# Peptides against a protein of PDB entry 3HUF: the designs that were tried, part 4

Target 1, 320 residues: chain A of PDB entry 3HUF
Amino acid sequence: MWIIEAEGDILKGKSRILFPGTYIVGRNVSDDSSHIQVISKSISKRHARFTILTPSEKDYFTGGPCEFEVKDLDTKFGTKVNEKVVGQNGDSYKEKDLKIQLGKCPFTINAYWRSMCIQFDNPEMLSQWASNLNLLGIPTGLRDSDATTHFVMNRQAGSSITVGTMYAFLKKTVIIDDSYLQYLSTVKESVIEDASLMPDALECFKNIIKNNDQFPSSPEDCINSLEGFSCAMLNTSSESHHLLELLGLRISTFMSLGDIDKELISKTDFVVLNNAVYDSEKISFPEGIFCLTIEQLWKIIIERNSRELISKEIERLKYA

## One batch from the design tools (peptide; made by RFdiffusion4, then SolubleMPNN)

Design b1_p8_4_s2 (from b1_p8_4, 4 letters changed)
Fold by OpenDDE base, seed 3:
Structure b1_p8_4_s2 (fold): chain B 320 residues (1-320), chain A 8 residues (1-8)
Amino acid sequence: as target 1 above (320 residues)
Amino acid sequence: SLSLSDVP
């Protein structure tokens, strides 16, 4: 989200979130959802127009800011952004930090981008929330991105956490739920006057982890916890692969259970399958190898003695 | 103790 602050009390000591939309900036406007009052004798009654665009798809992958347009409203002394005079038709900015000088005012408006990028685990939740979140200037998507700051957990009562949720947790993204999204949808009016009223996602995350026994206490408890073990996985999910890498596993890939030959068995401690293959092919599992799902593996990894549990199961099946 | 015997 874009946040603005200013020196010399020209914004009355307030920080404001600029959601996507258009703002008239000047000395003789009233603060509201479309106006920013700036208190200086050096500023025109109506001095500039700020326009914040909604997030682009690119912004979801880069964590880049919503485009910030500045237009001078034909003022005597113009407007500058980052010491450069704004062009006659206005200019657009993608820099994360904007120093906006209105005329000869000795104090600048400082606009800075606070990165918030929300990944969704399922398309239904994305479809429900994306429009509202984009109107907050929050990029949203389904695909993994290095720019993601938050991940929406799908709460199905009695279901295991998804691979996406597991991976998001190990990546140290802030896991959030629908309750936090509901809070974000309601705060839009309250944070116009004070950007500090933005709800803390870390409190939501702490509550999710505390109340769900399917989460370890920290990502650090699981990262490299299976170092020294080797697995084979069906080449079905990039997220599953990255999850297994974060566990410290050596990974081999295969295309079918028929590709699990003696060579693969000799170098592999266990096989990781998706639920569909695990359920359909149980009868066709190779002898002498431990086959499990990611969800079954996760249940072992969250235990304090995960290495001993895995070792015991490998031994049981190698000598069976 | 999750009994690994309950891994179906």
Scores: peptide ipSAE 0.000, ipTM 0.322, DockQ to the pose 0.005
Fold by OpenDDE base, seed 1:
Structure b1_p8_4_s2 (fold): chain B 320 residues (1-320), chain A 8 residues (1-8)
Amino acid sequence: as target 1 above (320 residues)
Amino acid sequence: SLSLSDVP
């Protein structure tokens, strides 16, 4: 989201979130959803127009800012952004930091981009929330991205957490739920004048983790916890691969169980399968190898003695 | 109160 602050008292010592939309900036406007009052005798009554665009698809992958347009409203002394005079038709900015000078005002408005990018695990939830979140200047999507700051957990009653949720947790992404999204939507008007009223997503995350036995206490409890083990990964998602890497596993990737020969079995501690392959191929598993799903592996990895549990299961099947 | 600025 865009946040503005100012030097001196020209913004009354307040920080303000700028959501996508159009703002008239000037000395003789009242603060509301479409106006920013700036207190200086050197500023015109109506001085500039700020227009913040909704997030682009590219912004979801890059964590880049919503486009920030500045137009001078035919003022005597113009408007500058980053020491450059704004053009007659206005200029658009994609820099994360903007120093906006209104006329001869000795104090600048500082606009900065606060990264918030929400990944969804469920396309139905994305469809429900994307429009509202985009109107907050929050990029949204389904695909994995290094720019994601938050992950919306798929809530199905009585289901195990998804691989996407497991991976988001290990990446230290803040996991949130629909209750947080609801709360975020309700505070929109209150945070316009006070950016400090933004809900604490980390508190929401801590509450999710604390109240759900499907999560370890921290990502650090799981990261590299399986260092020294080797696995073969069969017909799983990219997220599954990255998840296994974060566990510290040496990974070999294969397309079918038929690609697992005796040599590979001798070098592999266990085989990781997706649920569909596990259920269909359980009768044709290679002899002398431990086969499990990501969800079964996750149930082991969240235990404090995960290494011992895996070692015992490997031993059990080597001697069977 | 951890500020949302502390989200890495």
Scores: peptide ipSAE 0.000, ipTM 0.401, DockQ to the pose 0.018
Fold by OpenDDE base, seed 4:
Structure b1_p8_4_s2 (fold): chain B 320 residues (1-320), chain A 8 residues (1-8)
Amino acid sequence: as target 1 above (320 residues)
Amino acid sequence: SLSLSDVP
C-alpha cells in the first residue's frame, strides 16, 4: 500500500494510506477519500492530482507498487517528483519511494510503498476477496510468489491444513483468515488521517497458531528438522518440493511409480506421495518400502521428537 | 518478533 507522510506539519503530523483512486491535493481542500489537504502558504488551493492504480498481476509476483500518477493542476511553480518536474500531461511512477514537492514548499510529501501481497490457497476465496483487496492496493493471487507477505488459510472446520498452508508457514508468511480480510475491508475510512490504525495481521496469525494444533510453535521448529534424511517424490508440485527442502531433506525425484526401483529405494529413507497416488497405489507398494503422504509427514514433523518418530517408522517397515 | 519491516 502507498503511505504518505510529510515534514513541517504540512500533513498535520499524520501519516495516511493512499488506496487506489484519485486525490485532489491542495491547501484549500478537505481531507476525505478523494482529497488531501496540505497546509502550506506555498501550495496552491488545488495543486496536484494523485491517481493510484489498482495492482497489476505483475505486482503480485514482484511486490512492486501500484502505479502512482501525478499531475500538476496548472500551478505557478509546478510539481516535482524525485527532483524531476512533472510533465504537462502528468507522469506515472513505479518507484517504491517518491519525494513529492508541491511548488516552492520547502517540505516534501514522502510517499513510500509498504509491500503487502496476499496469496490465497483456493480459487473460491480469491474470487470472493480479490476485487475488494485490489481496491485497497493489495495484489492477490493463487501461485506462490517471493513477494507474498500474507497467506489466507481457509477455515474449513475439521480439515487438515493444506500443503500450501504448510509451505506458507515454513516460508514465514503471515497466515491470516477471513476474519482479518473482513477487518481490512472496514478500515478504509479510519486510516485516512492515521495510517497506524491498519490492523496488525501478526495478532491474527498468533491466534490462528495458538488455536490450531496442526501448527508447530514456530517455523524454526520444523526448518531443517529432518536434516540427514533422504526421500524420493513424484515430480508433481513445486510447492511440495520446496516444503521438503525446507525440512532439510535430500530429495530424489521420479516421473512415475514404475521408476521406484531397488536402487532408488536403497538411496532413500522414505517415499513421499500425494494423496491421490498414495490412495490408488497403496495395495501395490512392495513390502519394506516406507511410503507416506505430505500430510502424514507433517503430522510427524510437528512433534518435538520428529526425528525419532521417523527413525522408528523406517525401522518398523524395514523389518516387517 | 517478526517486524513487518523484515518482509523485504
Scores: peptide ipSAE 0.000, ipTM 0.379, DockQ to the pose 0.016
Fold by OpenDDE base, seed 5:
Structure b1_p8_4_s2 (fold): chain B 320 residues (1-320), chain A 8 residues (1-8)
Amino acid sequence: as target 1 above (320 residues)
Amino acid sequence: SLSLSDVP
């Protein structure tokens, strides 16, 4: 989201969130959802128009800001952004930091981008929330992104957490739920005057982790916890691969169970399968190899003695 | 001791 601050009390000592939309900026406007009052004798009654666009799909992957358009409203001394005069038709900016000078005002409005990108695990939840979140200037998507800051966990009562949720946790992404999204949808009016009233997702995350025994105490307890072990996996999920990498596993990939030869078995401690393949192929598993699902592996890795548990199972199968 | 046999 865009946040504006200013020196010299020209914004009344307040920070403000700018959601996607159009704002008239000037000395003789009243603060509301479409106006920003700036207190300076050097600023025109109506000085500039700020237009913040909704996030693009590209912004979700890059963590780039919503496009920030500035137009001078035919003022005597113009408007500058990053020391450059704004063109007559207005200019658009994608920089994360904007120093906006209104006329000859000695104080600048400082606009900065706070990166927030929300990944959804469930396409139905994305479809429900994306429009509202985009209107808050929050990029949304389903695919993993290096720009992802938050991950929406699907709450199904009595289900295991998904691979996406497991990976988001190990990646140190802030896991949130529908309750946090609902809260975000209500903040629009309260944060107009005070950007500090933006809810902290970290509190929501702490509550999720505290109330669900399927999470380890910390991502750090699981990262590299399986260092020195080797696994093979079916080449079907990028998130699954990245999850196993974060565990410190040496990973071999295969396309079918028929590709698991004696050479691969000799170099592999266990095989990780998706649920569908695990359930359909249980009878066809190669002898002398430990096959498990990611969910079964997750139940092991959340235990403090995960290495000992896996070692015992590997030994059991080598001597059986 | 959680037995791996108890992992469904």
Scores: peptide ipSAE 0.000, ipTM 0.329, DockQ to the pose 0.005

Design b1_p8_4_s3 (from b1_p8_4, 4 letters changed)
Fold by OpenDDE base, seed 4:
Formats: structure tokens, sequence, C-alpha cells
Structure b1_p8_4_s3 (fold): chain B 320 residues (1-320), chain A 8 residues (1-8)
């Protein structure tokens, strides 16, 4: 989201979130959803127009800001952004930091981008929320992104957490739920004068973790917890691969269950399968091979003695 | 404390 603040009292000492939309900026406008009052004798009654675009798909992957357009409203002394005079037709900016000088005002409006990119675990929730969140200047998507700051967990009561949720947790993404999204949708008016009224996602996250026994206390409890073990997996999911890497596993990939030969078995402690393959092939597993799903592995990993538990399972299956 | 600033 874009946040503006200003030097001196020209914004009354307050910070403001700017959502996608158009704002008239000037001395004689009243603060509302489309106007920003700036208190200075050096600023025109109506001085500039700010236009913030909705996020692009690229912004979700890069964590880049919503495009910020500035137009001078034919003022005597013009408008500058980052010491450059705004062109006659207006200019667009993709920098994360903007110093906006209105005329000869000695104080600048400082606009800065606070990165917030929300990943969704399922397409249905994305479809439900994307439009509203984009209108808040929040990029949204389904795919993993290095720019992802938040992950929406689907509240399926009684189901195991998804691989996406597990990975988001280990990647230290703030896990949120629909209750947080609902709260976000209500803040548009309250944050006009005070950007500090933005809801704290960390409180939501703490509550989710506290109320769900499928989460460890911290990502650090699980990261590299299986260092020294080796596994083999089907090359089916990038997220599953990255999850296993974060656990500190050495990973061998294979293309089919038929590729599981004696050599592969000798080099691996266990085989990780997706649920569909595990359920379909369970009867055909060779003797002495420890096969498990990601969900079964996760249930072991969340335990404080995960290494001992895995070692016991490996031993049990080698001697069975 | 996971600071939102640590994601930059």
Amino acid sequence: as target 1 above (320 residues)
Amino acid sequence: SLSLSDVE
C-alpha cells in the first residue's frame, strides 16, 4: 500500500494510506476518499492530482508498488517528484519512495510503498477476495512468489493443513484467514487520517497458530530439523520440493514409481509421495521401503522429537 | 518479532 506522510504540519502530523483511486491535493480541499488537504500558504487551492492504479499481475511477483501518477493542476510553480518537474501531461512513477514537492513549499510529501502481497491457497477464495484487495492496492495470486508477505489459509474445519500452508509457514509468511480479510475490507475510511489504524496481521497470525495444533511454535523449530536425512520424491510439485529443502533434506527426484530401484532405496531414508499416489500404490510398495505423504511427514515434523520419530519409523520398516 | 520490514 502507498503511505503518505509529510514534513512539518502540512499533513497535520498524520500519515495516510492511499488506496487505488484519484485524489485532488491542495490547500482548500477537505480530506476525504478523493481529496488530500495540505496546509501551506505556498500550495495552490487545488495543486495536484494523484492517481494510484490497481496492482498489476507483475506487482504480485515483484512486490513493486501500484503505479503512482502525478499531475500538476496548472499551478504557478508546478509540482516536482524526486527533484524532477512533473511533465505537462503528468508523469507515472514505479519507485517505492517518492518525494513530492508542491510548488515552493519547503516541506515535501513523502510517499512510500509498504509491501503487502497476499497469496491464496485456493482459487475460490482468490476469486472471492481479489477484487476487493486490489482496490486496497494489494496484489493477489495463487502461485508462490518471493514478494508474498501474507498467505490466506482456507478454514476447512477438521482437515489437515495444505502443503501450501506448510510451506508458507516455513517461509515465514504471515498466515492470515478470512477474518483478517474482512477486517481489511472495513478500514478504508478509518485510515484516511491515521494510517496506524491498519489492522495488525501478526495478531491474526498468532491467534491462528495458537488455536491450531497442526502448527509448530515457530518456523525455526522445523527449518533444518531433518538435516542429515535423505528422501526421494516424484517430480510433481515445486512447493513440496521447496518444503522438503527447508526441512534440510537431501532430495532425489524420480519420474515414476517404476524408477524406484535398489540403488535409489539404498541412498534414501524414505520416499515422499502425494496423497493420490500413496493411496493408489500402497499395496504395491516394495517391502522395506518407508513411504509417506507430506501430511504424514508434517505430523512428525511438528513434534519436538521429530528426528527420533523418523529414525524409529525407518528402523521399524527396515526390520519388518 | 517478525517485523514486516524483514520481508524487504
Scores: peptide ipSAE 0.000, ipTM 0.382, DockQ to the pose 0.016
Fold by OpenDDE base, seed 1:
Structure b1_p8_4_s3 (fold): chain B 320 residues (1-320), chain A 8 residues (1-8)
Amino acid sequence: as target 1 above (320 residues)
Amino acid sequence: SLSLSDVE
């Protein structure tokens, strides 16, 4: 989201979130959803128009800002952004930091981009929330992104957390739920005047983790916890691969269980399978190899003695 | 004293 603040109390010492939309900026406007009052005698009554676009798909992957358009409203002394005069037709900016000078005002409006990119685990939830979140200037998507700051957990009562949720947790992404999204949608009006009223997603995350026994206490408890072990996995999920990498595993990939030869078995401590393959092929598992699902692995990894538990299971199957 | 020129 875009946040503005200013020097010299020209914004009354307030920080303001600018959601996608159009704002008239000037001395003789009243603060509302479409106006920004700036208190200076050097600023025109109606000085500039700010237009913030909704997030692009690219912004979700890059963590880039919503496009910020500035137009001078035919003022005597013009408008500058980053020491450059705004063109007659207005200019668009993609920089994360904008120093906006209105006329001869010695104090600048400083606009900065606060990165918030929300990944969804479920396409139905994305479909439900994307429009509202985009109207808050929040990029949204389904695919993994290095720019992702928040991850919406799919809540299915009594189900294990998804691989996407597991991976998001280990990546130290802030996991949130529908309750946070609902709260976030309601604050739009209140945060216009005070950016500090934005709900803390970290508190939501802490509550999710605390109240759900499917999570370890921290990502650090699991990261590299399986260092020194080797696994083979079916090449079906990128998130699964990345999850196993974050556990510190050496990973071999195969396309089918038929590709698991004696050489692979000799170098592999266990095989990680998806649920569909595990359930369909459990009768045909190679002897002497520990096969488990990623969900079964997760149940082990969240335990404090995960290394000992895995070692015991490997030993049990070598002697069976 | 920077005379803030009154932008009328």
Scores: peptide ipSAE 0.029, ipTM 0.555, DockQ to the pose 0.188
Fold by OpenDDE base, seed 5:
Structure b1_p8_4_s3 (fold): chain B 320 residues (1-320), chain A 8 residues (1-8)
Amino acid sequence: as target 1 above (320 residues)
Amino acid sequence: SLSLSDVE
C-alpha cells in the first residue's frame, strides 16, 4: 500500500494510506476518500491529482508498487516528483519512494510503498477476496512468490495443514486467516487520517500458531533439522521441493516409482510422496525403503526429536 | 513419544 507523510506539518503531522483511486490534492479541499488536504500557503487550492492504480499480476511476483500517477492541475509553479517536473499530461511512477513537491512549498510529500502481497492456499478464498484486497492496493495470488508477505491458510475443520501452509511457515511468511481479511475490509475509513491504525497481521498469526498444535514453536526449529539425510521425491510440486530443501534434505527427483532403482535406494534414506500416489501405490513400494507423505513427514518434523525418529525408522528397515 | 505407527 502507498503511505504518504510530509514534513513541516503540511499533512497535519499525520501519515495516510492511499488506496487505489483518485485524489485531489490541495490547500482548499477537505480530507475524505478522494481528497487530500495539504496545509501550505505555497500550495494551490486544487494543486495536483494523484491516481493510484490497482495492483497488477506482476506486482504480486515482484512486490512492486501500485502505479502512482501524478498530474498537476495547471498550477502556477507546477508539481515535481523526485526533483523532476511532472509533464503536462501527468506522469506515472513505479518507484517505491516518491518525493512530491507541490509548487514552491519547501516541504515535500513523501510517498513510500509498504509491500504487502497475500498468497492464498485456496482458490475459492482467492476468488472471494481478491477483488476487495486489490481495491486496498494489495496484490493477491495462488502461486508461490518471493514477494509474498502474508499467506491465507485454508481452514478445514479437523484437517491437517496443507503443504502450502507448511512452506509459508518455514519461509517466515505471516500466516493469516479469513478473520484478518474481514478486519482489513473494515479499516478503510479509519486509516484515512492515521496510517498507524492499519491492522497488524502479527497478532492474527500468533493466535493461529498458538491455537494449532500442527505448528512448531518457530520456523527455526525445523529449518535444517534433517540436515545429513537424503530423500527422493516425485517431481510434482515446487513447494514440496522447497519445503524439503528448507529441512536441509538432499533431494533426488524421480518421475515414477519405477525409476526408483537399487542405486537410488542405496543413496536415499526415505521417499516422499503425495497423498494420491501414496494411497494408490502403497502395495508396490520398493523393499528396504520407507515411503511417507509430506503430511506424515511434517508430523515427525514438528517433534523435538525428529532426527531420532527418522533415524529409528531407517534403521528398522536396514535390519528387517 | 510419537511412534511412527501413529503416523500410518
Scores: peptide ipSAE 0.000, ipTM 0.297, DockQ to the pose 0.005
Fold by OpenDDE base, seed 2:
Structure b1_p8_4_s3 (fold): chain B 320 residues (1-320), chain A 8 residues (1-8)
Amino acid sequence: as target 1 above (320 residues)
Amino acid sequence: SLSLSDVE
């Protein structure tokens, strides 16, 4: 989201969130959803127009800002952004930090981008929320992104957490739920006057983790917890592979269960399968190898003695 | 301080 602040009380000592939309900026406007009052004798009654675009698809992957357009409203002393005079037709900016000088005002408006990118675990929830979140200047998507700051957990009562949720947790993404999204959707009007009224996602996350026994206490408890072990997996999911990498596992990939030869078995401590393959092929598993699902592995990983537990299961099958 | 995310 874009946030503006200013020195010299020209913004009345308040920070303001700017959502996608158009704003008239000047001395003789009243603060509302489309106007920003700036208090200075050096500023025109109507001085500039700010236009913030909705996020692009690229912004979801880069964590880049919504495009910020500035136009001077034919003022005597013009408008500058980052010490450069704004052109007659206006200029567009993709920098994360903008110093906006209105006329000869000695104080600048500082606009800064606070990155917030929300990943969704399922397309249905994305379809439900994407439009509203984009109107808040929040990029949204389904795919993994290095710019992702938040991950929406789907609340299915009594279901195990998804691999996507497990991976998001280990990647230190702030996990949020539908309750946070609902709350976020209601604050749009209140944060115009006070940007501090934006809800804290970290409190939502803490509550999710505290109230769900399927989460470890921290990502750090699980990251590299299985260092020194080796696994094999079907090449089915990128998220599954990345999850196993974050556990510190050495990973071998195979295309079919028939590719699991004696050589692979000799170098592998266990095989990780999806639920569908595990349930369908359990009778055909190679002898002398431990096969488990990602969900079964996760149940071991969340335990404090995960290394001892996995070692015992591996030994049990080597001597059976 | 706008606490949107303490994810530094």
Scores: peptide ipSAE 0.000, ipTM 0.415, DockQ to the pose 0.019; fails the geometry check

Design b1_p8_4_s4 (from b1_p8_4 with D3S E4L)
Fold by OpenDDE base, seed 4:
Structure b1_p8_4_s4 (fold): chain B 320 residues (1-320), chain A 8 residues (1-8)
Amino acid sequence: as target 1 above (320 residues)
Amino acid sequence: SLSLDDVD
């Protein structure tokens, strides 16, 4: 989201969140959802128009800001952004930091982008929330992105957490739920005069971890916990591969269960399969290799003695 | 100090 603050009390010492929309900025406007009052004798009554666009799809993957348009409202001394005069038709900016100078005002409005990108685990929840979140200036998507800051866990009571949730956790994204999204959606209707009053996603995350025994206490408890072990997996999921990498596993990939030969068995400690393949092909598993699902592996790795547990299971199946 | 009139 865009946040503005200013020097010299021209914004009354307040920070403000700017959601996607249009704002008239000037000395003689009243603060509301479409106006920003700036207190200076050097600023026109109506000085500039700020327009913040909704996030693009690219912004979700890059963590780039919503496009920020500035137009001068035909003022005597114009408007500058990052020391450059705003063009007659207005200019658009994609920089994360904007120093906005209104006329000859000695104090600038500083706009900065606070990155918030929300990944969803399922398309249904994305479909439900994307529009509202985009109107807050929050990029949303389904695919993993290096720009993702938050991950929405689906509240399926009694179900195992998904691979996406597991990976999001290990990647140190803040896991949130629908309750946080509901609370976040309420902030749009208020003129936020203090950007620090944004809902604390970390509190939500802490509550999720505390209330769900499928999470370890921290990602650090699991990262590299299986260092020194080797596995083989079907080349079906990038998220599964990345998850196994974060566990510190050496990973071999194969295309079919028929590729599991004596050589592969000799080089791997276990085979990781998705649920569908595990359930359908369990009768055809090669002898002398430990096969498990990601969910079964996750149940082992969340335990404090995960290395001992996995070793014991490997030994059990080698001698069975 | 810029006069208020010079800013409009």
Scores: peptide ipSAE 0.055, ipTM 0.753, DockQ to the pose 0.289
Fold by OpenDDE base, seed 5:
Structure b1_p8_4_s4 (fold): chain B 320 residues (1-320), chain A 8 residues (1-8)
Amino acid sequence: as target 1 above (320 residues)
Amino acid sequence: SLSLDDVD
């Protein structure tokens, strides 16, 4: 989201979130959803127009800002952004930091991008929330992204957490739920005068983790917890691969169970399978290898003695 | 000092 601040009390000592939309900026406007009052004798009654676009798909993957357009409203002394005069037709900016000078005002409006990028685990939830979140200047998607700051957990009562949720947790993404999204949908008016009123997702995250026994206390408890072990996995999911890497596993990939030869078995402590393959091929598993699902592995990993537990299971099957 | 009229 875009946040504006200014020196010299020209914004009344307040920070403001700018959502996608158009704002008239000037001395003689009243603060509302489409106006930004700036208090200076050096600023025109109606000085500039700010237009913030909705996030693009590219912004979801890059964590880049919503495009920020600035137009001078034919003022005597013009408008500058980052020391450059705004063109007559307006200019568009993709920089994360904008120093906006209105006329000869000695104080600048400082606009900065606070990255918030929400990944969804569930397509139906994305479909439900994407439009509203985009109107808040928050890019959304389903695919993993290095720019992802938040992850929406699918709440199915009595179900195990998904691989996406496990991976989001281990990569230290803030896990949120529909309650946080509902709260975000209500804050638009309250944050006009004070950007600090933006709800913190960390409290939501803490509550999710505290109330769900499927999570360890911290990602650090699980990261590299299986260092020194080797696994083989079916080449099905990048998230699954990345999850296993974060556990410190050496990973071999295969395309089918038939590719698991004696050489691979000799170098592998266990095989990780998706649920569909595990359930369908359970009778056809190679002898002398421990096969488990990611969900079964996760149940071991969240235990404090995970290394001992996994070793016991490996030994049990080698000597069975 | 810029007057208010100088900025309109």
Scores: peptide ipSAE 0.059, ipTM 0.748, DockQ to the pose 0.286
Fold by OpenDDE base, seed 1:
Structure b1_p8_4_s4 (fold): chain B 320 residues (1-320), chain A 8 residues (1-8)
Amino acid sequence: as target 1 above (320 residues)
Amino acid sequence: SLSLDDVD
């Protein structure tokens, strides 16, 4: 989201969130959803137009800002952005920091991009929320991205957390739920005047973790917890692979259970399978190797003695 | 001091 603040109390000491939309900026406008009052004798009544675009798909992957357009409204002294005069037809900016000078005002409006990029675990929730979040200037998507700051957990009553949720947690993304999204939608009007009224996603995250026994207390409890162990994984999910890497595992990949030969078994402590393969091929598991699902592995790694638990299961099958 | 009219 774009946030503006200014020096010299020209914004009345307030920080303001600018959602996608158009704003008339000037001395003789009243603050509302489409106007920004700037208090200076050196600023025109109607000085500039700011237009913030909705996030692009690229912005979801890059964490880049919504495009910020500035147009001078034919003022005597013009408008500058980053010390450059705004062109006659307006200019568009993708920099995360904009220093906006209105006319000869000695104080500038400082616009900065606060990164908020929300990944969804499922397409249904994305479909439900994407439009509203995009109107807040929040990029949204399904795919893993290094730019993601937040992850919406899919809540299915009585189900295990998904691999996506597990991975998001270990990546130290802020896990949120639909209740946070609902809350975020309700504060849209209130945060226009005070950006500090934006709900704290970290509090939502803490509450999710505290109230759900499927999470460890922190990602640090699990990161590299299985260092020194080796696994083989069916090449079905990039998220699963990245999850196992974050556990500190050495990973070998295979395409089918039939590819698990004696050589692979000799170098592998356990095999990680997806649920479908695990359930369908239980009868065909290679002898002398521990096979488990990601969900079963997760149940082990969230325990404080995860290394001991894994070791015991490996030993149990070597002697079976 | 710029007059308000000189700024508009």
Scores: peptide ipSAE 0.060, ipTM 0.749, DockQ to the pose 0.319
Fold by OpenDDE base, seed 2:
Parts: structure tokens; sequence; C-alpha cells
Structure b1_p8_4_s4 (fold): chain B 320 residues (1-320), chain A 8 residues (1-8)
């Protein structure tokens, strides 16, 4: 989201969130959803127009800002952005920091981008929320992104957390739920006057972890916790592979259970399978190797003695 | 001092 602040009390000492939309900026306008009052004798009654675009798909992957357009409203002394005079037809900006000078005002409006990119675990929730979040200037998507700051956990009562949620947690993404999204949808009007009224996602995240025994106390408790062990996995999902990498596992991939030969067994401590393959192929598992699901592995790694637990399971099957 | 009228 874009946030503006200014020196010299020209914004009345307040910060303001700018959502996608159009704003008339000047001395003789009243603060509302489409106007920004700036208090200075050096600023025209109607001085500039700011237009903030909705986020692009690219912004979700890069964490870049919504496009910021500035147009001078034919003022005597013009408008500058980052010390450059705004062109007659207006200019568009993708920089994360904008210093906006209105006429000869000695104080600048400072616009800065606060990165917030929300990943969804399922397409249904994305379809429900994407439009509303985009209107807040928040890029959204389903695919993993290095720019992702928040992850929406799908709460099904009594279900295990998904692989996507596990991976998001280990990647140190702030996990949020539908309650946080609902709250975000209500703040649009209140944050016009006070940007500090934006809800803290970290509080939501802390509450999720505290109230769900399926999470470890921190990502650091699990990252590299299985260093020195080796596994093989069916090449089914990239998220599963990345999750196992974050555990510090050496990973071998195979395309079918038939590819699990004596050589692979000799080099592998255990095999990780999805639930569907585990349930369907349980009778055909090769002898002398420990097979488990990602969900079963997760239940082990959240324990304080995860390395000892894994070692005991491996030994039990080698001597059976 | 720029008058208000000098800026508008």
Amino acid sequence: as target 1 above (320 residues)
Amino acid sequence: SLSLDDVD
C-alpha cells in the first residue's frame, strides 16, 4: 500500500494510506476518499491529481508498488516528483519512494510503498477476496512468490494443516486467516484519517500459532532440524520439495514407486509420499524402507526430539 | 511572502 506523510504540518501531522483511486490534492479541498488537503500558502487550491492503479500480476511476484500517476493541475509553479518537474500530461512512477513538491512549498509530501503480497492456499478463497484486496492496493495470487509477505490459511475445523501452510510457516511468511481478511475489508474508511488503524497481521499470526498445536513455536525450531538425513520423494509438487529442503534433507526424486531400487534404498533413510499414493500403494511398499506422508513427517518434526523420533522409526524398519 | 492569490 502507498502511505503519504509530510514535514512542516502540511498534512496536519498525519500519515495517510492511499488506496487505488484518484485524489485531488490542494489547499482548498476537504480530506475524503478522493481528496487530500495540504495546508500551505505556497500550494494552489487544487494543485495536483494523484492516481494510484490497482496492482498488476507482476507486482505479486516482484513486490513492486502500484503505479502512481501525478498530474499538475495547471498551477503557476508546477509539481515536482523526485526533483523532476512533472510533465504537462502527467507522469507515472514505479519507484517505492516519491518526494512530491507542490509549487514552491518548502516541505515535500513523502510517499512510500509498504509491501504487502498475499498468497492464498486455494483458488476458491482467492476468487472470494482478490477483488477487494486489489482495491486496497494488495497484490494476490496462488503461486509461491519470493515477494509474498502473508499467507491465507484455509481453516477447515479439525483438519491437518496443508503442505502450503507448512511451507509458508517455514518460509517465515505471516500466516493469516479469514478473520484478518474480514477486518482488512472494514478499515478502508477509517484509515483515511489515521494510517495507524491498519490491523497488525503479526497479532493474528501469533494467535493462530498459539491456538493450534499443529504449529511449532517458531520456524527456527524446524529449519534444518533433519540435517544429515536423506529422503526420496515422488515428483508431485514443488512446495513439498521446498518444504523438505528447508528441513535440511538431502532429497532424491523418483517418478514411480517402481523406480525405488536397492541402490536408492541403500542411500535413503525414508520415502515421503502424498496421502493418495501412500493409501493406494501401501501393500506394494518395498521392504526395508520407511515410507511416510508429509503430514506424518510434520507431526514428527514439530516435536522437540524430532531427530530421535525419526531415527527410531528408521531403525525399527531396518531390523524388522 | 507570496500572497494566496499569487499561487492560485
Scores: peptide ipSAE 0.061, ipTM 0.748, DockQ to the pose 0.319

